# Ledger of designs, part 21: peptides against a protein of PDB entry 3ESW

Target 1, 322 residues: chain A of PDB entry 3ESW
Amino acid sequence: NNIDFDSIAKMLLIKYKDFILSKFKKAAPVENIRFQNLVHTNQFAQGVLGQSQHLCTVYDNPSWHSIVLETLDLDLIYKNVDKEFAKDGHAEGENIYTDYLVKELLRYFKQDFFKWCNKPDCNHCGQNTSENMTPLGSQGPNGEESKFNCGTVEIYKCNRCGNITRFPRYNDPIKLLETRKGRCGEWCNLFTLILKSFGLDVRYVWNREDHVWCEYFSNFLNRWVHVDSCEQSFDQPYIYSINWNKKMSYCIAFGKDGVVDVSKRYILQNELPRDQIKEEDLKFLCQFITKRLRYSLNDDEIYQLACRDEQEQIELIRGKTQ

## One batch from the design tools (peptide; made by RFdiffusion4, then SolubleMPNN)

Design b1_p10_1_s3 (from b1_p10_1, 8 letters changed)
Fold by OpenDDE base, seed 4:
Structure b1_p10_1_s3 (fold): chain B 322 residues (1-322), chain A 10 residues (1-10)
Amino acid sequence: as target 1 above (322 residues)
Amino acid sequence: SPLELAKKLL
């Protein structure tokens, strides 16, 4: 009996695909009830849901991508990418080129494009006057600031001229292309949009302990890569736990195709209590949201993403970014 | 800011 191993392998692959796809079928009534109960009873779950409703979809805007690409110095960016790529002896068309692009975008964004704003400059005294600024507190946005999805406005008084300077915390990334300043929130928001504008697979990572960064899916490395625009950091997930000695409890990644607990990638030491939600409920929540984000995808897309998710889960269990 | 904290530790 010649066992047709090829036929068996094909049949097993079909059955495996069907099994994977079965997990992404519409949620059963019991799962919907569990989800609804979880988000109504757990504040952390409600927060993750609320963030997913924005962060998973907001950056997939073709009009914004065009505005970004029109605003950036693409000639400078590609000139620098090509220069560094050629120095390392790579051929055109290699998947590694995108890693060079992301590294140059990190350089360009931090060095040439965007500014860190601890305190704003005085609107009256001009540039390099932030040392003269005293914080007075925060206010709601005015009618103009409200046009740009402004959550809060920090108010500062100039010690030199006595004038008030407003620092709106804009969440509209297109407004950030104009203002070109902010803290980790503004940096990560605009940089996420920039990476998306180049057609890259990008996630927004929220840390509960007041930091945010990106992940980029490197086709060369075949994994999610840590990207922090504030730090000009590429593939350095350890910087928070080790270099900053930061204590952290949760890191949640938000992308168009899913929501993932990536805490194990970043929390290497000094873990804070994970007491905001049960681990099983967080896992359920992330899977449930991910399943919803994939409802319009075809079976092949769902299968490819599920394979990527499995690889990432294996990586996160092993505690080695290979 | 996390950046200001990191600059004090480095």
Scores: peptide ipSAE 0.010, ipTM 0.583, DockQ to the pose 0.013
Fold by OpenDDE base, seed 3:
Structure b1_p10_1_s3 (fold): chain B 322 residues (1-322), chain A 10 residues (1-10)
Amino acid sequence: as target 1 above (322 residues)
Amino acid sequence: SPLELAKKLL
């Protein structure tokens, strides 16, 4: 009896695709009850849900992408990308070009475009006066600041002239294109929008220990790549745990197609207790939100994303960026 | 910010 191994292989591939797609069917009533109970009883789960409702969708705005592309020096950016790409001997049309683009956007954003604001300059004394500024605390936004999704305003007094300077913490990334200054929150917010404006697959990474960064999906490397605009860092997920010796508990990635616990990529040492939620409940929560984000996708899109998710999970288990 | 803390630890 010649076993038709080709027919068996084809049948197994079909059954495997059907099995993968069956995981992304509409949620059962029992899964909905589990989800509702989890977000009502666990504060960390409620926080992850709240962040997903904003961060997974806010950057998918074509009008914002146009405003970004009109604001950036595209001629300078592409000139620098083309120069470094050609210097390394790459041919036109190689998937690695997007890695060069992201590296130049990191350079351009940090060196030419955006500024770190530890303390603001005095509005009366002018430039290079931040050393004269004393923090007085924080307050709510005024009527003008409230137009740009401002949650808090830091208040400073000038030691030289006695005048008050306001540093509003804007969450509107279009307002950040005008102000061109902030801390890790403003940097990551605007830089996530910039990367999205170039048509890239991007996630916003939230760390519970008050840091935020990006990931972009490299088609050349066929994986998610760490990107930190504040550090001009590309593919250096170790910088927090190793270089900063930072203690961390949770890193959660938020994108249009899913929510993923990426803690294993970044927490290489000095792990803090993961006591905010049960590991099984966090895994369920991320999978449930991801499933909801994919409800409008076709079977081929769902299957491609599920294959990407499986490769990422293998990477995260192995603890090696391939 | 964590970046300010990290820049003080480097």
Scores: peptide ipSAE 0.009, ipTM 0.576, DockQ to the pose 0.013
Fold by OpenDDE base, seed 5:
Structure b1_p10_1_s3 (fold): chain B 322 residues (1-322), chain A 10 residues (1-10)
Amino acid sequence: as target 1 above (322 residues)
Amino acid sequence: SPLELAKKLL
């Protein structure tokens, strides 16, 4: 009996595809009840849901992508990418070019484009006067600041001239193209939009312990890659736990195609208690939101994304054993 | 900020 292994393999692949697709079907009534109860009773779950409603979709704006591409020095960026790509002799194929692009965007953004703002310069005294600034607290936005999705304005007094300087915490990334300054929130927000404007698969990573960064899906490396615009960091997920000795509890990635607990990639030591939600409920929440984000996708797109998700889960498990 | 904390640890 010649076992037709090719026929068996094809049947197994069909059955496996059907099984995977079955997980992404419309939520059962019981899952909807569980989801509603979870987001109404658990504040952390409500926070993750609220973030997903913004972060998973806000960057998929073609008009914003055009404004970004018109604002960046594309000639400088591509000249630098081409120069670095030419050094490696093209041996690794076209997919590596995108990794060079992301590395140059990190360089360009940090060195040439955006500024870290610990304290603002005095509006009256001019540049390099931040040392003279005393924080007075925070307040709500004025009528002009409110146009640019501003939730909070930090207020500073100049010790030299006595004038007040406002530092609005803008969440509109198009306004950040003008202001060219901020902290990790403004950096990550605008840099996420920049990467999206090049047509890249990007996630926004929220850490509960007051940091945020990106992940980029490298087609060359065939995985999600850590990207921190503040640090000019590419593929260094260890920098927080190891280099900063940062204590962390949760890292949640938000993308157009899903919400994923990526804590295992970044929390290598000094893990804080994960007491905000049950692990099973967090897993359910992320899967449920991901399922909703994929409702408009076809079966082949759903299957490809599910295979990518499984590869990521395997990577996140193996990274603890190396 | 995490960056200010990291700069104090280096």
Scores: peptide ipSAE 0.016, ipTM 0.649, DockQ to the pose 0.013
Fold by OpenDDE base, seed 1:
Structure b1_p10_1_s3 (fold): chain B 322 residues (1-322), chain A 10 residues (1-10)
Amino acid sequence: as target 1 above (322 residues)
Amino acid sequence: SPLELAKKLL
């Protein structure tokens, strides 16, 4: 009996595809009950759900992508990308061009476009006057500030002229294209939108210990790559745990196609207690939200994403970037 | 993983 190995391989691939697709079917009634109970009884789970409802979809706005591309100096960006790409001699193939693009966007954003704001400059005294600014506290937005998704306004008094300067903490990334200043939240928010505007696969990473960054899916490296706009950092997931000696408990990635616990990529030492949720319940929550985000996708898209998810899980377990 | 097995069979 000539074992038709090709027929067996095809049947195994079909059965494997069907098995993977079965995991992304509509949630059973028991899974819906478990999900509802989890988000009503666990505050951390409710927080992850609330973040997913915003962060997974807000950046998929074609009108915002157009405004971003019209605002950036694309001629400068592509000139610099082409210059760096030409040095590689195409030895690594065309997919590396996108890695050069992301590296240039990191440079451009930090050096030419956006400003770190510990304290605002005085609106009356002008530029480079932040040293003269004393914090008075925070208040709610006024009627104008409220138009740009502002929840909090920091209030500062100038020690030189006595005038009050308002620093609205805008969450509208289009307003951030105008203001061009902020802290890690404003940086990551606008930079996530910028990367999305170039058609890239991007996730927003939330760290429970008051930091946020991006991940980009590199087709060249065939993996998720750490991207921090504040640090101008590409593929340096160790910077927080090792270089900063930061203590961390949770890192959660939010993208259009899923929610993933990426803590193992970034928490290399000084792990804080993971006591906010059971590990099984966090895994269930992320998978449940991910299923919902994929409900409109076809079987081939679901299968491709599931293969990517499996590769990422293997990477995260091995502690080695492939 | 089943994916690693499938990649070895292709």
Scores: peptide ipSAE 0.005, ipTM 0.427, DockQ to the pose 0.576

Design b1_p10_2_s1 (from b1_p10_2, 3 letters changed)
Fold by OpenDDE base, seed 4:
Structure b1_p10_2_s1 (fold): chain B 322 residues (1-322), chain A 10 residues (1-10)
Amino acid sequence: as target 1 above (322 residues)
Amino acid sequence: SLIEFILNLL
C-alpha cells in the first residue's frame, strides 16, 4: 500500500489548522468567569485590560491617518528613504523598503518634527526659556485642554517674568501634531499613530517602569522589531537593560490583533520581581484579550496570526532576535 | 510549554 504521504500531510495540515482555530473560538463560560474574576481582583490585570481597550483600537482610525499624512512632509520623507534605499543597491518593491521608511520616520520625527519637553518654554518670554521654569505641581485640565484627552496639566512658573505656563499632557495624538512636544508618552503615542498611518503593523509597548515604545512588524525580517522614537532606535531591544542598566519587571505590547507579554525581549538583566500577577494569569489574560480582538476575523486571518504568534513565542524563548 | 518541547526536539 503506497502511503500517500502528500494526502497525509494535507490532512495533518487541515487538522492542525482546525486545532489552532479551535483555540480562538468564543471563550467558554469558565474562561469568562476566570477573566472577570481576574480583572476584578487583580489591579495589574485591570490595568492591562484598560490599556488594551484603548491602545489596541485607537490607532485604527482612517480619519486620523489622513490628518497625519497631510501634516507630515511626505516629500522630504520619501526623498530620504529613496536616497538611502538606492544607495544600498536595493530594487524597488523589496520588503526591506519599509524598514528604510521606519528608520527615516524615526529620523524625521526626532530631528525635524517633534521636540522633547523636560520643561516648557515660558509662554510670555518665548523660545528657549525652559531653563527659567520652576515646576509648581500638576492639576486637572481646564475646559479647553479637556477636549484633547488631557488627564494632567503640569504647571510651571517663569523665574524671569513670574507668569504661569501650562504644560498639558495631551493623550490626543492629533493635538500632538499641533503641539509637537512631549515626553516618552507623547512621543510614543504620536509615533505609533504615524507608523499606523503608513499602513504598518505596529504595537504599543508599555513598560511598568515608566517607559513606552513601539514595535513594528518587519516583513523583511519577518518579526517584531523594537522601535523607540525618543531614542531614534530601530531593532535595539537591549538599550534599556544593557545601555541604560534599567531595572524592569513587565513589558506588554498592545496591538490591534493582540496583547503580548514581550518582557523577555527587553528584560535581559536586572529583572525586577514580577509580583503584580501570577505568570499563568498574565498569560491567560493576554490570550483572552487577544481572542476577543480576533473574534471578527476569518479563519485564514486567525490562522496566519496564530502562526505569527507562535514564531514570536519561539523567538522570545530562544532569547535571540534572529 | 508545547513550544519548549518543540525547541528541545530541535
Scores: peptide ipSAE 0.030, ipTM 0.692, DockQ to the pose 0.117
Fold by OpenDDE base, seed 1:
Structure b1_p10_2_s1 (fold): chain B 322 residues (1-322), chain A 10 residues (1-10)
Amino acid sequence: as target 1 above (322 residues)
Amino acid sequence: SLIEFILNLL
């Protein structure tokens, strides 16, 4: 009996596709009950859900993309990308161009565009006066600051002139195009929007231990790549655990097409207790939110994303970026 | 994974 292995392989691929698609069908009543119970009883789960409701969709704004592209020096950016690509990019193919673009955007953003702000300059004394600024605490936004999704304003007094300077912590990334300064939150927020404005697949990574960064899906590397605008870092997921010796418990990636626990990519040592939620419940939560984000996608889109998800899960288990 | 299983069968 000649076993038609080709027919069996085709049948297995069909059954696999159907199996994958079945996981992304509308949630069963039991899954909805589990989800509702989880988010109502677990504060960490509620936090992840709340973040997903903002971070997964906020950057998918065509008007914002246009404003970003109109604000950046695109001529400089593409000139630099073309220069780096011309060295060796022709040997690696066209897909590597986007990696060069992201690397240049990291350079441009840190060196030419945005500023780190530990303390603001004095509004009265002018530039390079932050050394004279004493923190007085934080307060709510005023009527003008509240227009730009500002939850907190840091207050500083100048030791030289005695005037008060306000440092509003804006969450509106369009306002950040004007202010051009902030800390990790402002950096990651605006840089995520910048990458999205170039049509890239980007995730916002939240770390529970007060840091945030991006991931970019490289078509050249065929994987999610660590991107930190604060550090001008590309594909260096080890910098937090190894270089900083940072202790961490959770890293959660938020994108338009899913929510993923990426802790295994970044927590290489000094792991803090993961006691905020059961591992099975976190896995369920991320899958459930991801399923909801994909409800409007067609079967082919769902299948392609599911294949990418499986490859990422294999990568995260093996601990080797292939 | 099921993908690894299928890819090893191909």
Scores: peptide ipSAE 0.043, ipTM 0.724, DockQ to the pose 0.297
Fold by OpenDDE base, seed 2:
Structure b1_p10_2_s1 (fold): chain B 322 residues (1-322), chain A 10 residues (1-10)
Amino acid sequence: as target 1 above (322 residues)
Amino acid sequence: SLIEFILNLL
């Protein structure tokens, strides 16, 4: 009996697809109960859920994408991308162009567009006066600041002129296109929107130890790539653990298609205790939120995303990046 | 992955 290997392979692929799709079916009542109990009893789980409700969807705004593209110097960006692509990219095919684009966007954003703001300049004394600024604390937004999703305003007094300068911590990324300054939060927020505006698959990565960055899905590399706008960093997930010697416990990636614990990509040493949630409960939480985010997708989209998820999980287990 | 396994069988 000639074993029809092609028929067996086709049958296995069908069964595998059906198996994958079965995992993404509507949550069973027991899963809903488990989820509700988890988010009501575990503060970390509640935090992850709260972040997912914002970060997974906020950047999928076509009107914001248009505003971003109208604000950026696209001629400069594409000129630089084309220049770098013309050197080396032709040998690697068209899919590498997006990697060059992301690298240029990192350069453009850090060098030409956005500024780090540890302390604001004095509104009265002008530029390069931040050294004269003393923090007085934080307060709630005023009526104008409140229009731009501002939760906190840092207050500074100028030691030279005695005037007060307000540094609103805006969460509206469109306002950040105007202000063009901030810390890691503002940088990552606006840069995530910028990447999304180019039609890229992007995740916002939250680290519990007060840092945030992006991941971009490279079609060329066929994986999620670390992207930090603050550092102008592309595909350097080791910078936090190795270069900064940063201690970390959790890194959670938030995207339109899912929530993923990416801690294994970034926590290479100096791991802090992961005591905020049980590992099984975190895994369940991320899967449950991901399942909800994919509920409106068709079977083929679900299958493709599930294949990508599996590849990422293998990557995270193998530790074989770069 | 099971896919990698299947693809390696193809």
Scores: peptide ipSAE 0.044, ipTM 0.717, DockQ to the pose 0.305
Fold by OpenDDE base, seed 5:
Structure b1_p10_2_s1 (fold): chain B 322 residues (1-322), chain A 10 residues (1-10)
Amino acid sequence: as target 1 above (322 residues)
Amino acid sequence: SLIEFILNLL
């Protein structure tokens, strides 16, 4: 009996597709109860849910994408991308062009566009006066600052002129296109929007230990790639654990198509206790939110994303970048 | 998921 291995393989692929699609169906009543109980009883779970409600959708705004593209020096950016792409030749195919684009956007953003603000310059004394600034604390936004999704304003006094300078921590990325300054939060927020404005698949990565960065899905590398705008870093997930010797417990990625625990990509040593939630409950939470984000997708889109998710999980287990 | 699928076939 010649076993038709091709027929068996096709049948197994159909059954596998059906199995995958069954996992992305509407949550059962028991799963809804588990989810509600988890987010009401676990503060970390509530925090992840709250972040997902903002970070997974806020950057999918076509009006914001247009404003970004109108604000950036696209002629300079594409000139530099074309120049670097031409050096390596066409041998690696068209998909590598997006990696060159992201690398140039990292350069442009850090070198030409945005500024790090540890302390603001004095509004009265002008540029290069941040050394004279003493922190007085933080307060709520005024009526003007409140228009730009500002939760906190850092207050500084100039030691030279005695004037007060306000550093509002804006969460509106369109306001950040104007102010062009901030810390890791403002950098990551605006840079995430910039990458999205070029039509790229991007995730916002939140680290519990007060850092944030991006991931970009490279079609050339066929994986999620670490991107840190503050560091001008591309594909260097080790910089936090190894170079900074940073201790970390959780890294959670937030994208339009899912929420993923990416801790294994970034926590290579000096892992802090993962005591905020049970591992099984975190896995359940991320899967449950991901299911909700995919409810409007068709079966083929769900299947393709699930295949990508499985490849990422294999990568995270093997500790090998493919 | 693939591992789970294979394990469920076994």
Scores: peptide ipSAE 0.051, ipTM 0.774, DockQ to the pose 0.107

Design b1_p10_2_s2 (from b1_p10_2, 3 letters changed)
Fold by OpenDDE base, seed 2:
Structure b1_p10_2_s2 (fold): chain B 322 residues (1-322), chain A 10 residues (1-10)
Amino acid sequence: as target 1 above (322 residues)
Amino acid sequence: SLVEFILNLL
């Protein structure tokens, strides 16, 4: 009896697809109970859930994408991308163009568009006066600042003129297109929206130790790629642990299609205790939120994303053999 | 995962 290997392979693929899809079915009552108990009893889990409710969906706004594209110098950006692609990109195929685009967006954002603001310039004395600014503390937003999702306002006094300058910490990325200044939070927030506005698959990565960055899914590299707008960094996940010697405990990625613990990509040394949640509970939490985010997707979309998730998990286990 | 799938077929 000739074993029909093609028939067996097709049958296995069907069964495998069904198996994968079965994992993304509606959560069982026991899983819902576990989830509710976890988010009610564990503060870290509450934080992850709260962040997911915002970060996983806020950037999927077509109106914001239009505003971004209208605000950026697209002619300059594409001119630079085309120039770099013409040198080396033709040999690697069309999919690499997006990697060149992200690299140019990193350059453009840091060099031409956005400014780091450790301390604001004095509103009265003008540009390059931040050295004269003394922090007085933080307060709540005023009525105007409150229109732009402002949680806190840092207050500074000018040592030269004595005037007060307000530095509102806006969370509205559209307001950040106007202000064009901030710290890692404002940088990552707006840059995440910028990448999304080009139709890219992007995640916001939150590090518990007060840093944030992006990941972009490269179709060329067929993986998630580290992207830090503050550092103009592409595919350098080691910069925090190695170059900065940063101590870290958790890195959580938030995207439209899922929440993923990406700590293994970034925490290469100086690991802090992971004592905020049990590892099994964190894994469960991320999977549960991911299932919820995918609830409206069709079977083919779910299957493709599940295959991508599996590849990422393998990558995170193996490490990059550089 | 593929491994889990294989293990469940066994």
Scores: peptide ipSAE 0.052, ipTM 0.783, DockQ to the pose 0.107
Fold by OpenDDE base, seed 5:
Structure b1_p10_2_s2 (fold): chain B 322 residues (1-322), chain A 10 residues (1-10)
Amino acid sequence: as target 1 above (322 residues)
Amino acid sequence: SLVEFILNLL
């Protein structure tokens, strides 16, 4: 009996697709109860949920994308991308152009557009006066600052003129296009929006140990790629654990299509105790939120994303970037 | 998921 291997393979693929799709159906009552209990009883789970409600959707704003594209020097950006692509890119195919774009956006953002702010300059004394600034603490936003999703304002006194300078920590990325300064939070927030404005698949990565960065899905590399705007870093997930010797416990990626524990990509050594939640509960939480984010997608979109998720999980287990 | 699928077929 000639085993029709092609027929068997087709049947297995159909059954596999159905199996995958079954996992993304509406949550069973027991899963809803587990989820509600978890977010009610576990502070870390509540924090991940709260972040997902903002970070997974806030950057999917077409009006913001237009404002970003109108604000950036697109002529300079594309000129530089075209120049680098012309050297090496033609042999590797068209998909590599997007990697060159992200690399140029990293350069442009750090070198030409945005500024790191340890301390603000004195509003009275002008530029390059941050050395004269003494921190007085933090307070809530005033009425003007509150318009731009400001949670806290750092207060500084100038040692030279005695005037007070406010450094509002804005979470409105459109306000950051104006202010063009901040720390890792402001950098990552605006840079995530910038990447999204070019139509890219982007995730916001939150690290529990007070750092944040992006991931971009490279069609050329066919994987999620580490992107840190503060460091002008592309595909260097090791910089935190190895170069900085940073101790870390959790890295969680937030995107429009899912929430993923990406700790294995970044925590290569000096792992801190993962004691905030049970591993199975974190896995369940991320899967449950991801399922909710995909409820409006069709079966083919769900299947394609699930295949991408599986490839990422294999990558994270093998520790080999393909 | 693929491993789980294979394990469920076995």
Scores: peptide ipSAE 0.051, ipTM 0.775, DockQ to the pose 0.105
Fold by OpenDDE base, seed 4:
Structure b1_p10_2_s2 (fold): chain B 322 residues (1-322), chain A 10 residues (1-10)
Amino acid sequence: as target 1 above (322 residues)
Amino acid sequence: SLVEFILNLL
């Protein structure tokens, strides 16, 4: 009796797909109740939900992608990518080209395009006057600043001319294409949009201990890759825990297709207490939000993403991203 | 999960 191994393999694959797809069916009433109770009773869960409602969808704006691509020096970027790609002896059309693109975008963004702003320059005295600026505090946005999703405005006085300079903390990434300055929040926000504008799979990573960065899904490496625009860093998830000796409790990644606890990728030592939510409740929350984000996807898309998620979870458990 | 399955095999 020739066991038709091909038929058995096909049948097993179908059953496996059906099993995976069954996990992504519309949430049961009990899961909805659990979710509502969790976000109502746990402030950390509410924060994760609130962030997901913005960060998972805001960057999927075709009009913004066009504005970004029109604003960047694409000729310079691609010239540099092509140069470094050719130097390393890669053939045109290899999946690794996108990794070179992301590395050049990191270089271009930090070196040529965006500026770190500890203190603003004086609006009256001009460039390189930040040393003369004294912080007076923060206030709400004015009527003009409020148009660009501004939460807070830092106020500075110039010690030379006595004039007040406003540093609005804009959350509108299109406004950041104009202002070209900020701290980790503005850097990560605009850089996330830039990467998305090239059609890349990107996540925004929030760290509870006041830092933010990106992850990019490398088709060459077949995994999520750490990307920090502030540091011009590619695939260096250890920089926070090891190089900075930073203490951290939570790192949460927000993307169009899901929300993932990526703490295990970045928290390698000096772990702070994870006391904001029960681990099971955080896992449930991330899975529930991820499930919602995938409701409009077809069965094949859901299956491919579920396979990617499982590979990432294996990677995170093994602790070997490198 | 595949992860739980793998962890149980280890």
Scores: peptide ipSAE 0.035, ipTM 0.731, DockQ to the pose 0.169
Fold by OpenDDE base, seed 1:
Structure b1_p10_2_s2 (fold): chain B 322 residues (1-322), chain A 10 residues (1-10)
Amino acid sequence: as target 1 above (322 residues)
Amino acid sequence: SLVEFILNLL
């Protein structure tokens, strides 16, 4: 019996695709009930849902992408990318160019574009006066600050001139293109938008222990790559656990195509108790939100993303970032 | 997963 192995392989691939697609069908009534109960009873689940409703979609704004590209020095950026790519990139293929682009964007953003702001400069005394600033506390936004999605304003008094300087914590990334200063939240927010503006596949990573960063999907490396704009870091997921000796419990990635628990990528030691939610419920929550984000995609897109998700899960289990 | 798929075919 000449077993037509090619026919069997094709049939298995079709059945496998159908099996994968069946997992992304509209949630059953029982899953909807479980989801609603979970987000109503578990504060961590509610927080993840709330973040997903914003972070998964807010950066998919073509008008914002245009404003970003008009604001950045694209000539400088591409000149530097081309220069670095010309050294070794031709031997490794065209897909590596995007990795060089992300590395240059990290450099450009940290060195040329954005500023870390622990304390603001005095509005009256001018530049390099932050050393003279004393925190007085925080308050709500005024009428002007509220236009730019500002939740809180830090208030500082200048020890030299006695004047008050306001440091609004803007969440509008377009306002951040003007102000060009902030802490990890402002850095990650604007940098996520910058990467998205170049058409890249990007996730916002939230760490429960007061840090945030990005992931970029590298077509060259065929995986999600750690990207931290504050640290000018590319593919160094270990920096928090190892270099900083940071204790962490949860790292959740938010992208247009899904929500993923990426804790295993970043929590390599000093793991804090994961007591905010049951592991099964967190897995269910992330999968449920991911399914909802993919409802408008075609079968081929769903299948490709599911294959990528499987590869990521294998990577996370093996602990080998190759 | 591929493993889940194989297990469901069996």
Scores: peptide ipSAE 0.057, ipTM 0.793, DockQ to the pose 0.108

